# Ledger of designs, part 167: peptides against a protein of PDB entry 6DSZ

Target 1, 361 residues: chain A of PDB entry 6DSZ
Amino acid sequence: NYVVTAQKPTAVNGCVTGHFTSAEDLNLLIAKNTRLEIYVVTAEGLRPVKEVGMYGKIAVMELFRPKGESKDLLFILTAKYNACILEYKQSGESIDIITRAHGNVQDRIGRPSETGIIGIIDPECRMIGLRLYDGLFKVIPLDRDNKELKAFNIRLEELHVIDVKFLYGCQAPTICFVYQDPQGRHVKTYEVSLREKEFNKGPWKQENVEAEASMVIAVPEPFGGAIIIGQESITYHNGDKYLAIAPPIIKQSTIVCHNRVDPNGSRYLLGDMEGRLFMLLLEKEEQMDGTVTLKDLRVELLGETSIAECLTYLDNGVVFVGSRLGDSQLVKLNVDSNEQGSYVVAMETFTNLGPIVDMCV

## One batch from the design tools (peptide; made by RFdiffusion4, then SolubleMPNN)

Design b2_p18_6_s4 (from b2_p18_6, 10 letters changed)
Fold by OpenDDE base, seed 4:
Structure b2_p18_6_s4 (fold): chain B 361 residues (1-361), chain A 18 residues (1-18)
Amino acid sequence: as target 1 above (361 residues)
Amino acid sequence: MRWSEEERKEYLDKLAAA
């Protein structure tokens, strides 16, 4: 019996950074199809800690820290709609990944959305939101003592949602989303009422955004609001302030992923379909009353990497570039450019052996 | 895919009946 050890998946389809193993450890978590890899980020590089097989392809992977937790918990949703909340536990040398809660969130009714599964977590950890099907927004209330993930649907009038995020600094959980209708693409916000299980009118909307607006970035306080990324433009809106830029450099290739660098949302990494890495900078203006407002947006080309499926800033200018189509990389961002004008230096490359063709022989 | 108005209506009716 040749146990053909199935080659481990190497294509990355998701990555997140946080404090999963402990409050002190910085972790990189990598999703490779059904496999979750957990690393500790060290000065010497990535130290592998644990690998976990999941019961399905990982579609959503997000770290979150409920109030009173010392470290982050991990939310995973699979492509087969199995949801779980995972906790890392270590006792001496024994490492366990504990399922704190689980559930299946599949609906019998609903068309799976063309833009795939979107999973988001409220920054205040009040709920998880899932866009699984057209015209539905699924809510999973976050309760500490519930081992069973209960979910309910809210009807979403906008059938073609492109991207959705929870906003920061909102009294009630508030989503911001890009949607498409026959008139074009638009941005809208809704408040989510857990009590009434309905949407309320959100703080703002922006009709007729760029036709290829594809991503929403929720900006933390003090700026608040959201960034909308298109093919030709990047816009900011927070209800009070609107700002748009159209840097020519982003027109060359579509931005496909992003990651926040600074906790205050001053900088974001952007990756495009050509493997170009950008920094999006939010320039602040401090008002006389001590309020911080957005003064300007700027985009800078940092350099080239593998085509990113996902990006995550680690620490000290180190970025993990998760690639589905190419080799994943650890790259260093330098303050000064090299002779070629690049701020990016590859530190480590992780070979992608291509799609595992499950030859069921 | 562009929904036809009919497909959209049918789908919305299905969602409302659920």
Scores: peptide ipSAE 0.362, ipTM 0.909, DockQ to the pose 0.010
Fold by OpenDDE base, seed 5:
Structure b2_p18_6_s4 (fold): chain B 361 residues (1-361), chain A 18 residues (1-18)
Amino acid sequence: as target 1 above (361 residues)
Amino acid sequence: MRWSEEERKEYLDKLAAA
């Protein structure tokens, strides 16, 4: 009698912070395979609120706040291409997770991309974008009255997209992506027309970026634009301004995840494959006319953590380190370094019991 | 993986026919 005690998955494959339970609550949402864990962030730590089983492995998990919503909604896409928009409702002690919309976004024709599923949400909540298949960009228009998620595809000429984000501050929804062709890796932008269901030329492009450029970070206003992270370099571009740094410290290990610390995009956490935690800083220059421009980029080593699959800044210098390969951690960022030069202190560790090998016998 | 030119063409043709 092998009592396969179905141990709950402990490996983290995604995390997000926002205001899901209420406008006032700060929440941490953690994806562990098919399970979603919802916490309230308190001064005492993480308070569990609800655990939700999903109809498949969570591949995308993003919070967004449509115009007129008091709190964030949750978009989930599973590895089986089941999409849903979830809302938290509490009535007294009764807690319900309500499906506002759902749909299956699988295509019969399309090669699944080697870099996996990418899901992004327009900062103005006009659409969800999905890179599921090579040469296709799927758009889900965000309409308040639609209980059924309807999607359409736009053809991408660029077959090998590495990463994609929606940009901030664009009149039309605009994507920025890193792609690879026979000549190398490049960055391009496209405007997405919901009306015509096509791409228009975006505001800028950058040809021949670093060969190992792997991540795009959309930067909020006032800076706008995007950060491109490679193995050897970090670059910024917004159409008018270009900056590049090549700090030797990032060459030692590949940066694999990032998270914005400040709402204005002045600081980002970066995690590498060795569990090193960095701060990327955008240094501002205030012009005489009151305009703020990016002066420089700087990278600082904060310390070491578990190897992050995902990072999310909570509040007050507290960071959740979601790990797939190791133990997840709640860590504190200090202003002053310890004797070893680390700014990172582990507050709590969450044991990872490893992959649940579902041996279907 | 690098797409062969043939694989790329076949795939693009399939996408165009959908």
Scores: peptide ipSAE 0.362, ipTM 0.909, DockQ to the pose 0.010
Fold by OpenDDE base, seed 1:
Structure b2_p18_6_s4 (fold): chain B 361 residues (1-361), chain A 18 residues (1-18)
Amino acid sequence: as target 1 above (361 residues)
Amino acid sequence: MRWSEEERKEYLDKLAAA
């Protein structure tokens, strides 16, 4: 009896940081195909807590904290459109992952989007948004008592959405998205009405952005608005203020992932297709009335890592670099550069054994 | 994929009928 120990997946396809196990614990959650790994971040490193098998490849993994919850909940969507909301419970030494809600969100009609599944959560935890199919935006209202994830679709006039996020500081849930039409790429906003199950006009739009604009970052208050990342440019817009930079260094390779470092949105990590790690900085200007406005954007090269599929800032300058193509890494960001001019030091490397061909025999 | 106008119309009609 050859127990073919099914090799555990090592390629990382998603990672997120938050407080999942408790209000006090800082966690790193790693998605590896159908497996979820949960770690506690300690001063000594990553402590493994639990591994969870999912009923499908993880396509979306997001932490969120509804009002009145002491810790974060986990939203997972699989590539087969199985959605769940998970909670961590510990009773003494017994650890359970509880499904609070589940559902299948697949539609019978709709073309799956070429850019894949996008899942986003409103910062105020009013809803989950899903871009699964061209011309549709799926909404899952978040209700505490909802054991069954009820979803509805809103029609999008924009058939080719590149990326979408919920904005911060909006009275109603508001999405910001990059889309492509025959005239180029554009940015638009919509308010989402849960009551009417429709889009209302959003606060702003920006027509004719960079042709290769690929990523939207929602910026927290006090700045608000969004950052749009392209091949050659990084732009900020909040309805009142527009800023654009075109640092030559980002032209060398496409930025493919990002993660917020500071809770106030003053710094972001950026990773490109060559494994370069950047810091995007939002420089503030304090007005005489005490309001904070964006003064400038700046990009700094920090160093090189494995090619990131996902990035997540942990604490104390430690970053997890989740890699699909190479080894994942735990790296330290230093204040001072080394002799090579790098601010990045690898602390730990996690060997990627390559794609597990799930031969379903 | 560049949608032809016809393909786009057919797809939108299918979405409207759902």
Scores: peptide ipSAE 0.360, ipTM 0.908, DockQ to the pose 0.009
Fold by OpenDDE base, seed 2:
Structure b2_p18_6_s4 (fold): chain B 361 residues (1-361), chain A 18 residues (1-18)
Amino acid sequence: as target 1 above (361 residues)
Amino acid sequence: MRWSEEERKEYLDKLAAA
């Protein structure tokens, strides 16, 4: 009897960093198909805490901290549209993952979007937004006592959304998105009214962005606004300030993932399709009135890694490179370059055994 | 174009009726 031990999935399709196990612990959460792995980040490396089987492939995984919570909660959406909010509880040696809320958010009539499932959380934890289907934006209001995730749809006139984020520092929840129409790609903002269940006009728009604009990064205060990543350009807009750079180094390969390094949004990691790792830097200018404005954008090549599906900065210059196509890595960012001009040193490599082809034997 | 104008209209009509 060959017990074919079903190999655990090794390809990473998502990763997040936050304080999930406690307020004090720094955690790395890794999504591997239907499996969630929870680690504590230590000076010695990653300490495994718990593995959780999900009822489907994880499509969205986001940490968020509602007002009054001491630690982060975890939002998960599966590829089959099962949504849940999870809480970590530990009592002595007993570890439990508690479902605080759950629901199915599938619609019968919607056409699944070609760019896949997008899930975002308002920075003030007022709502979750989901782009699941063309022409719809699904809203899940966040309420403390609601065990049942109730959702509603708002009609989105823009049928081909490329990426969407909630902005920071907005009185009302405000989305910023890149969309494509016959005239090209554009950026638009909408305020989301929970009361009226509709969109209101957002603070700004930018028509005719780069044709290959593919990602939106919401920038925290004090800068606010958003970064739009294209094939050839990186642009910033906050309604008042516009900046664009076109560093030749990013033209060689498409940027496919990003992660914020600094809480204030001064630095971001960028990963491309060739496994190059970049730092995007936001240079500040302090005005005489004490306001902080964006002075400039810079991109620096750090080095090469496995092709990142996702990136997350941990602490002390350590980065987790989650890879779907190659081996995942822990890498160290150094201040000084090596002989090859790289600032990246691999600390640990996690073997990817490839896609578990369901050999239906 | 992903969809014809007709297909788009039909889809939007379906979304409005839901």
Scores: peptide ipSAE 0.356, ipTM 0.905, DockQ to the pose 0.009

Design b2_p18_7_s1 (from b2_p18_7, 6 letters changed)
Fold by OpenDDE base, seed 2:
Structure b2_p18_7_s1 (fold): chain B 361 residues (1-361), chain A 18 residues (1-18)
Amino acid sequence: as target 1 above (361 residues)
Amino acid sequence: GIFTGPPLDWDKLIEALK
């Protein structure tokens, strides 16, 4: 009886950073299929704190801090539509992951979207939004008193949503999404009314964006608005200002992930399908009235890494590159390029053993 | 910075990328 010790999954399908273990600790959370790994980022590197087994493949993993919480909570949605909100508690040496709320958000009726599960959290922590099925947007109101996650659906006229985010700085929760129709791809915004359980007209829309527009980045204040990433172009829109760039360097490979470097949204990391790491820079223009507007967008190649499924900026130019197809890496950004012209140096590599093919021999 | 070594000089990096 060879007890084949089930090898732990090594492929990374998600990563986030925040303050989960404490208000002061910087954490890296890594999703590996059904496993959640929790690290503290220290001067010495990543310190493992706990590994948590989930009752399904992690499809969504997001940190958020409701009003009155001292540290971040973790929202997880599994591929089987089990939702939970988790809290880290430590008492002496005892570490517990507590379920603050849970629920199943599966619908009996609906076609699962071909682009998979999308989960987003309002920056003001008013709600969670889920795109699970075509033509539906699921809303989970965030209420501290509810141990059971309750959700409702709002009908979307747009059946083929590519990506969706909540915008920053909106009086009401507002989503921005890329969708496809027979005429092409478009960007639209909706306000989400929790009271009426319906969409209201959003502040802006942009019809006929690039045909391969695939990603939405919500930009925090003072800029606000969103960045739309395509195959050939990167565009910014906030309702008042539109700016587009088409840097030739991004045409070579599709950008597949992004991560914000700083809270003000001036810098983003971008990863493409070839493992190239880019910096997206938002250049500021200060107006005489003290308002900050976007002057320009710039994309610069930093170097090459493993093909990123997810990117997480940690601190001091250190980036975690979560890879599904290759080895995950901890990389360092440098001010000077190496002999190959790269500003990226691998600090640590985490071997990906690939999918365990249960060969029943 | 929490990692060993000098803090990243972002201004210098951004300048080098120009």
Scores: peptide ipSAE 0.578, ipTM 0.941, DockQ to the pose 0.646
Fold by OpenDDE base, seed 5:
Structure b2_p18_7_s1 (fold): chain B 361 residues (1-361), chain A 18 residues (1-18)
Amino acid sequence: as target 1 above (361 residues)
Amino acid sequence: GIFTGPPLDWDKLIEALK
């Protein structure tokens, strides 16, 4: 009897940082296929707290803090469209992951999008948005007392959505998305009405963005708006201000992931398909009236890491590099470059043993 | 430890990147 010890998945397909175990703890949550790993970030490093098996591949993993919650809740959506909201509870040494809400959000009708599942949460925790199928935007209203996640669909005229985010600082939940039509790629915004279950016109649009625009980053206040990342350009738009840069260095490899470093959205980490790690800098200009405006965008090469599937800034210049194709890493940013001009040092490496061949027999 | 080092001087890093 060869007990094939089912090798634990090592490839990382998602990571998030927040305060899941407590209000005070900084956590790193890592998705490895069907497995969720929960760590506490300590002065000594990552301390494992709990591992949780999920009933399916984790497709979306996002932390959010509804009004009145002392710590973050975790939204998970699986590739089989099982949704849940999880809460961490600890009583002494007893640790429980509580399902606060759950539901299946699969539709009977719809074409699954080729670019996969996108899940986003409104920054004010009014709703969860899901792009699961072409021409549909699914909304899960967030209600504290609802143990059953109920969803509804809003029809999208734009059939080919590339990426979508909720914007910050909007009176109503507002999405910003890149879509493709026969004329090229464009950016549009919609307000989401929970009451009417429809889209209203959003605050702005940008037609004819770069043909390979692939990512939307929602920028917090005071800047607001969004960053659009393409193959050759990075653009910012907030309805009033437009900025674009085309740094030659980003043309060498496609940027595939990002993470916000600071709460005000002044700095972002960017990772490309070659494992290059960049810093995106939003330069501020303070006006005489105290208004903060975006002066410029700058991209700088920090160094090289494993090819990131996901990035998350932890603390003190430490970044977790979640890799699907290579070893995941904890890396540290340094103020001084090494002999190769790198500001990145690998601190810890987590061996990736390769894809779990789900031998479905 | 990984996090026991001195705090990252962001200003210095940003200046070095310029």
Scores: peptide ipSAE 0.592, ipTM 0.950, DockQ to the pose 0.867
Fold by OpenDDE base, seed 3:
Structure b2_p18_7_s1 (fold): chain B 361 residues (1-361), chain A 18 residues (1-18)
Amino acid sequence: as target 1 above (361 residues)
Amino acid sequence: GIFTGPPLDWDKLIEALK
């Protein structure tokens, strides 16, 4: 019996940073098809802690911390619609990944969305939202003692959702999404009522955004609101303030991923299809009443990396560049540019061997 | 190590980008 040691997948399709192993540890979690890799970020570098084989291809991977939890929990959704919430437990040298809750969230009826699976978590951990099918928004209420992930659908009138996020600082869970209709692309918000299992009118909307608006970034307090990223423009809206920029440099290639650097949402990393890494800067203005408002948006080119499928800021200017098409990288941001004007230096490269075709012979 | 050395001076970086 030749145990063909199947080569481990190397293409990265997701990454997240948080405190999963402990409250104090900073972790990098990497999704590679059906495998989850867990690292601790140390002064010396990335220390591998655990590799976990999942029951399917990881489609969504998000860390969240419910009230009363000392460390982050991990939500995973697979491409086969198996959902789970995972907890890391360590007793001495024994490491265990505990399933806190699980469930299958597949619907028998529905058209799978062309933009794929979207999974989002309310910042206050009230619910998980899933856009799996056109015209439906699936809600998983987060309940501490529930081992079974139960979901319900809310009908979404907007059939072609491009991206969706939960907003910060909302009394009720509120989604913000980009959708397309025959008139173009638009941004809308809805409040999600768990009690009534319906949408209520959200705080704001913006009709006729850029035709290629593709991503929503929820901005934390004090700014609140959302950033909408398109091919030609980046816009901010929070219901009270609207601001748009159209930096020519972003027209050269489509921005495909983002990651928040600061907890207050003042800085973001952006990656495009050419492997360019940008910094998005939110400039604040302090009002006389002590309120903080957005003054301006700025985009600056940092340098070039592998084409990012996902980005995550670690610490001390170190960024993990998860790549599906190329080698993943640890890169460092520098205060001084090199001779080419780049502020990015590759520190480590992780070889991508390409798609492992499991040829079952 | 990868994370050894002085912390990134974000203000200096942001200023350099201007």
Scores: peptide ipSAE 0.602, ipTM 0.950, DockQ to the pose 0.861
Fold by OpenDDE base, seed 4:
Structure b2_p18_7_s1 (fold): chain B 361 residues (1-361), chain A 18 residues (1-18)
Amino acid sequence: as target 1 above (361 residues)
Amino acid sequence: GIFTGPPLDWDKLIEALK
């Protein structure tokens, strides 16, 4: 009986950066199928802190900081619809990952969406939103004292949601989503009423976006609004201002992931299916009244990396490239390009051994 | 910042990308 020690998964299917272990620590959290790896980002590099086995494949992994919390909490949703909120606690050398809340959010009725599970958190930590099934938006209210995650569904008229995010700076929790209908792809917003458990009309909509619009990025204040990424175009809308760019360079390969570099939302990393890494820049215009508006969008090629499943900016120009298809990397952004015009240098590579074929012998 | 190198000069990088 060769106990093939089941090799730990090496393919990365998610990553997030935040302050999970403490208010001061910068952490990198990596999802590898059923495993969560927690690192502290140090001056010397990534220091492993803890590995956590989950009861299922991690489908959603998001850090959030409710009001009054000194550090981030971790929301995880598994592919089997087990949801939990995790807290890191350390007492001396003892490290515990505590489940603050948990629940199963599976519905008995519903068609699982073809685009998979989407989980999002309101920036003001009022709720978690889940797109699990076509025509339904699940809401988990965030309450400090609730150990049991309770959810309710709101019906979506739009059956084919491509991507969805919560917007920033909204009085009520507001979602922005790309959806497809027979006429094409569109962007719409809804306010989410916790009290009435229904959608209200959102602040804006944009009909007939690019046919291949696939990603929504919620932009923090002062800009607000959202960025919509397609195959050929990148658009910005905040209800008052609309901007669109169509840089030829993005037509070569589909952008598949993004990550915000800074808290003000002025810079984003974009990764495409060929492993190209881009910087999306939001250019500021300061008005005479002190208001800040978006002047322009710009996309610039930084270089090439492994094909990113997920990207997360750490600090000091260091980016973690989580790869499912190839080796994950720590890469450094440089101010000077190399001979090939690349601003990216690989610092560390993490070997991906590929999918563990569970050979049931 | 991480690693022993100086902080990334974002202004310089952004300028280089222009």
Scores: peptide ipSAE 0.598, ipTM 0.948, DockQ to the pose 0.699

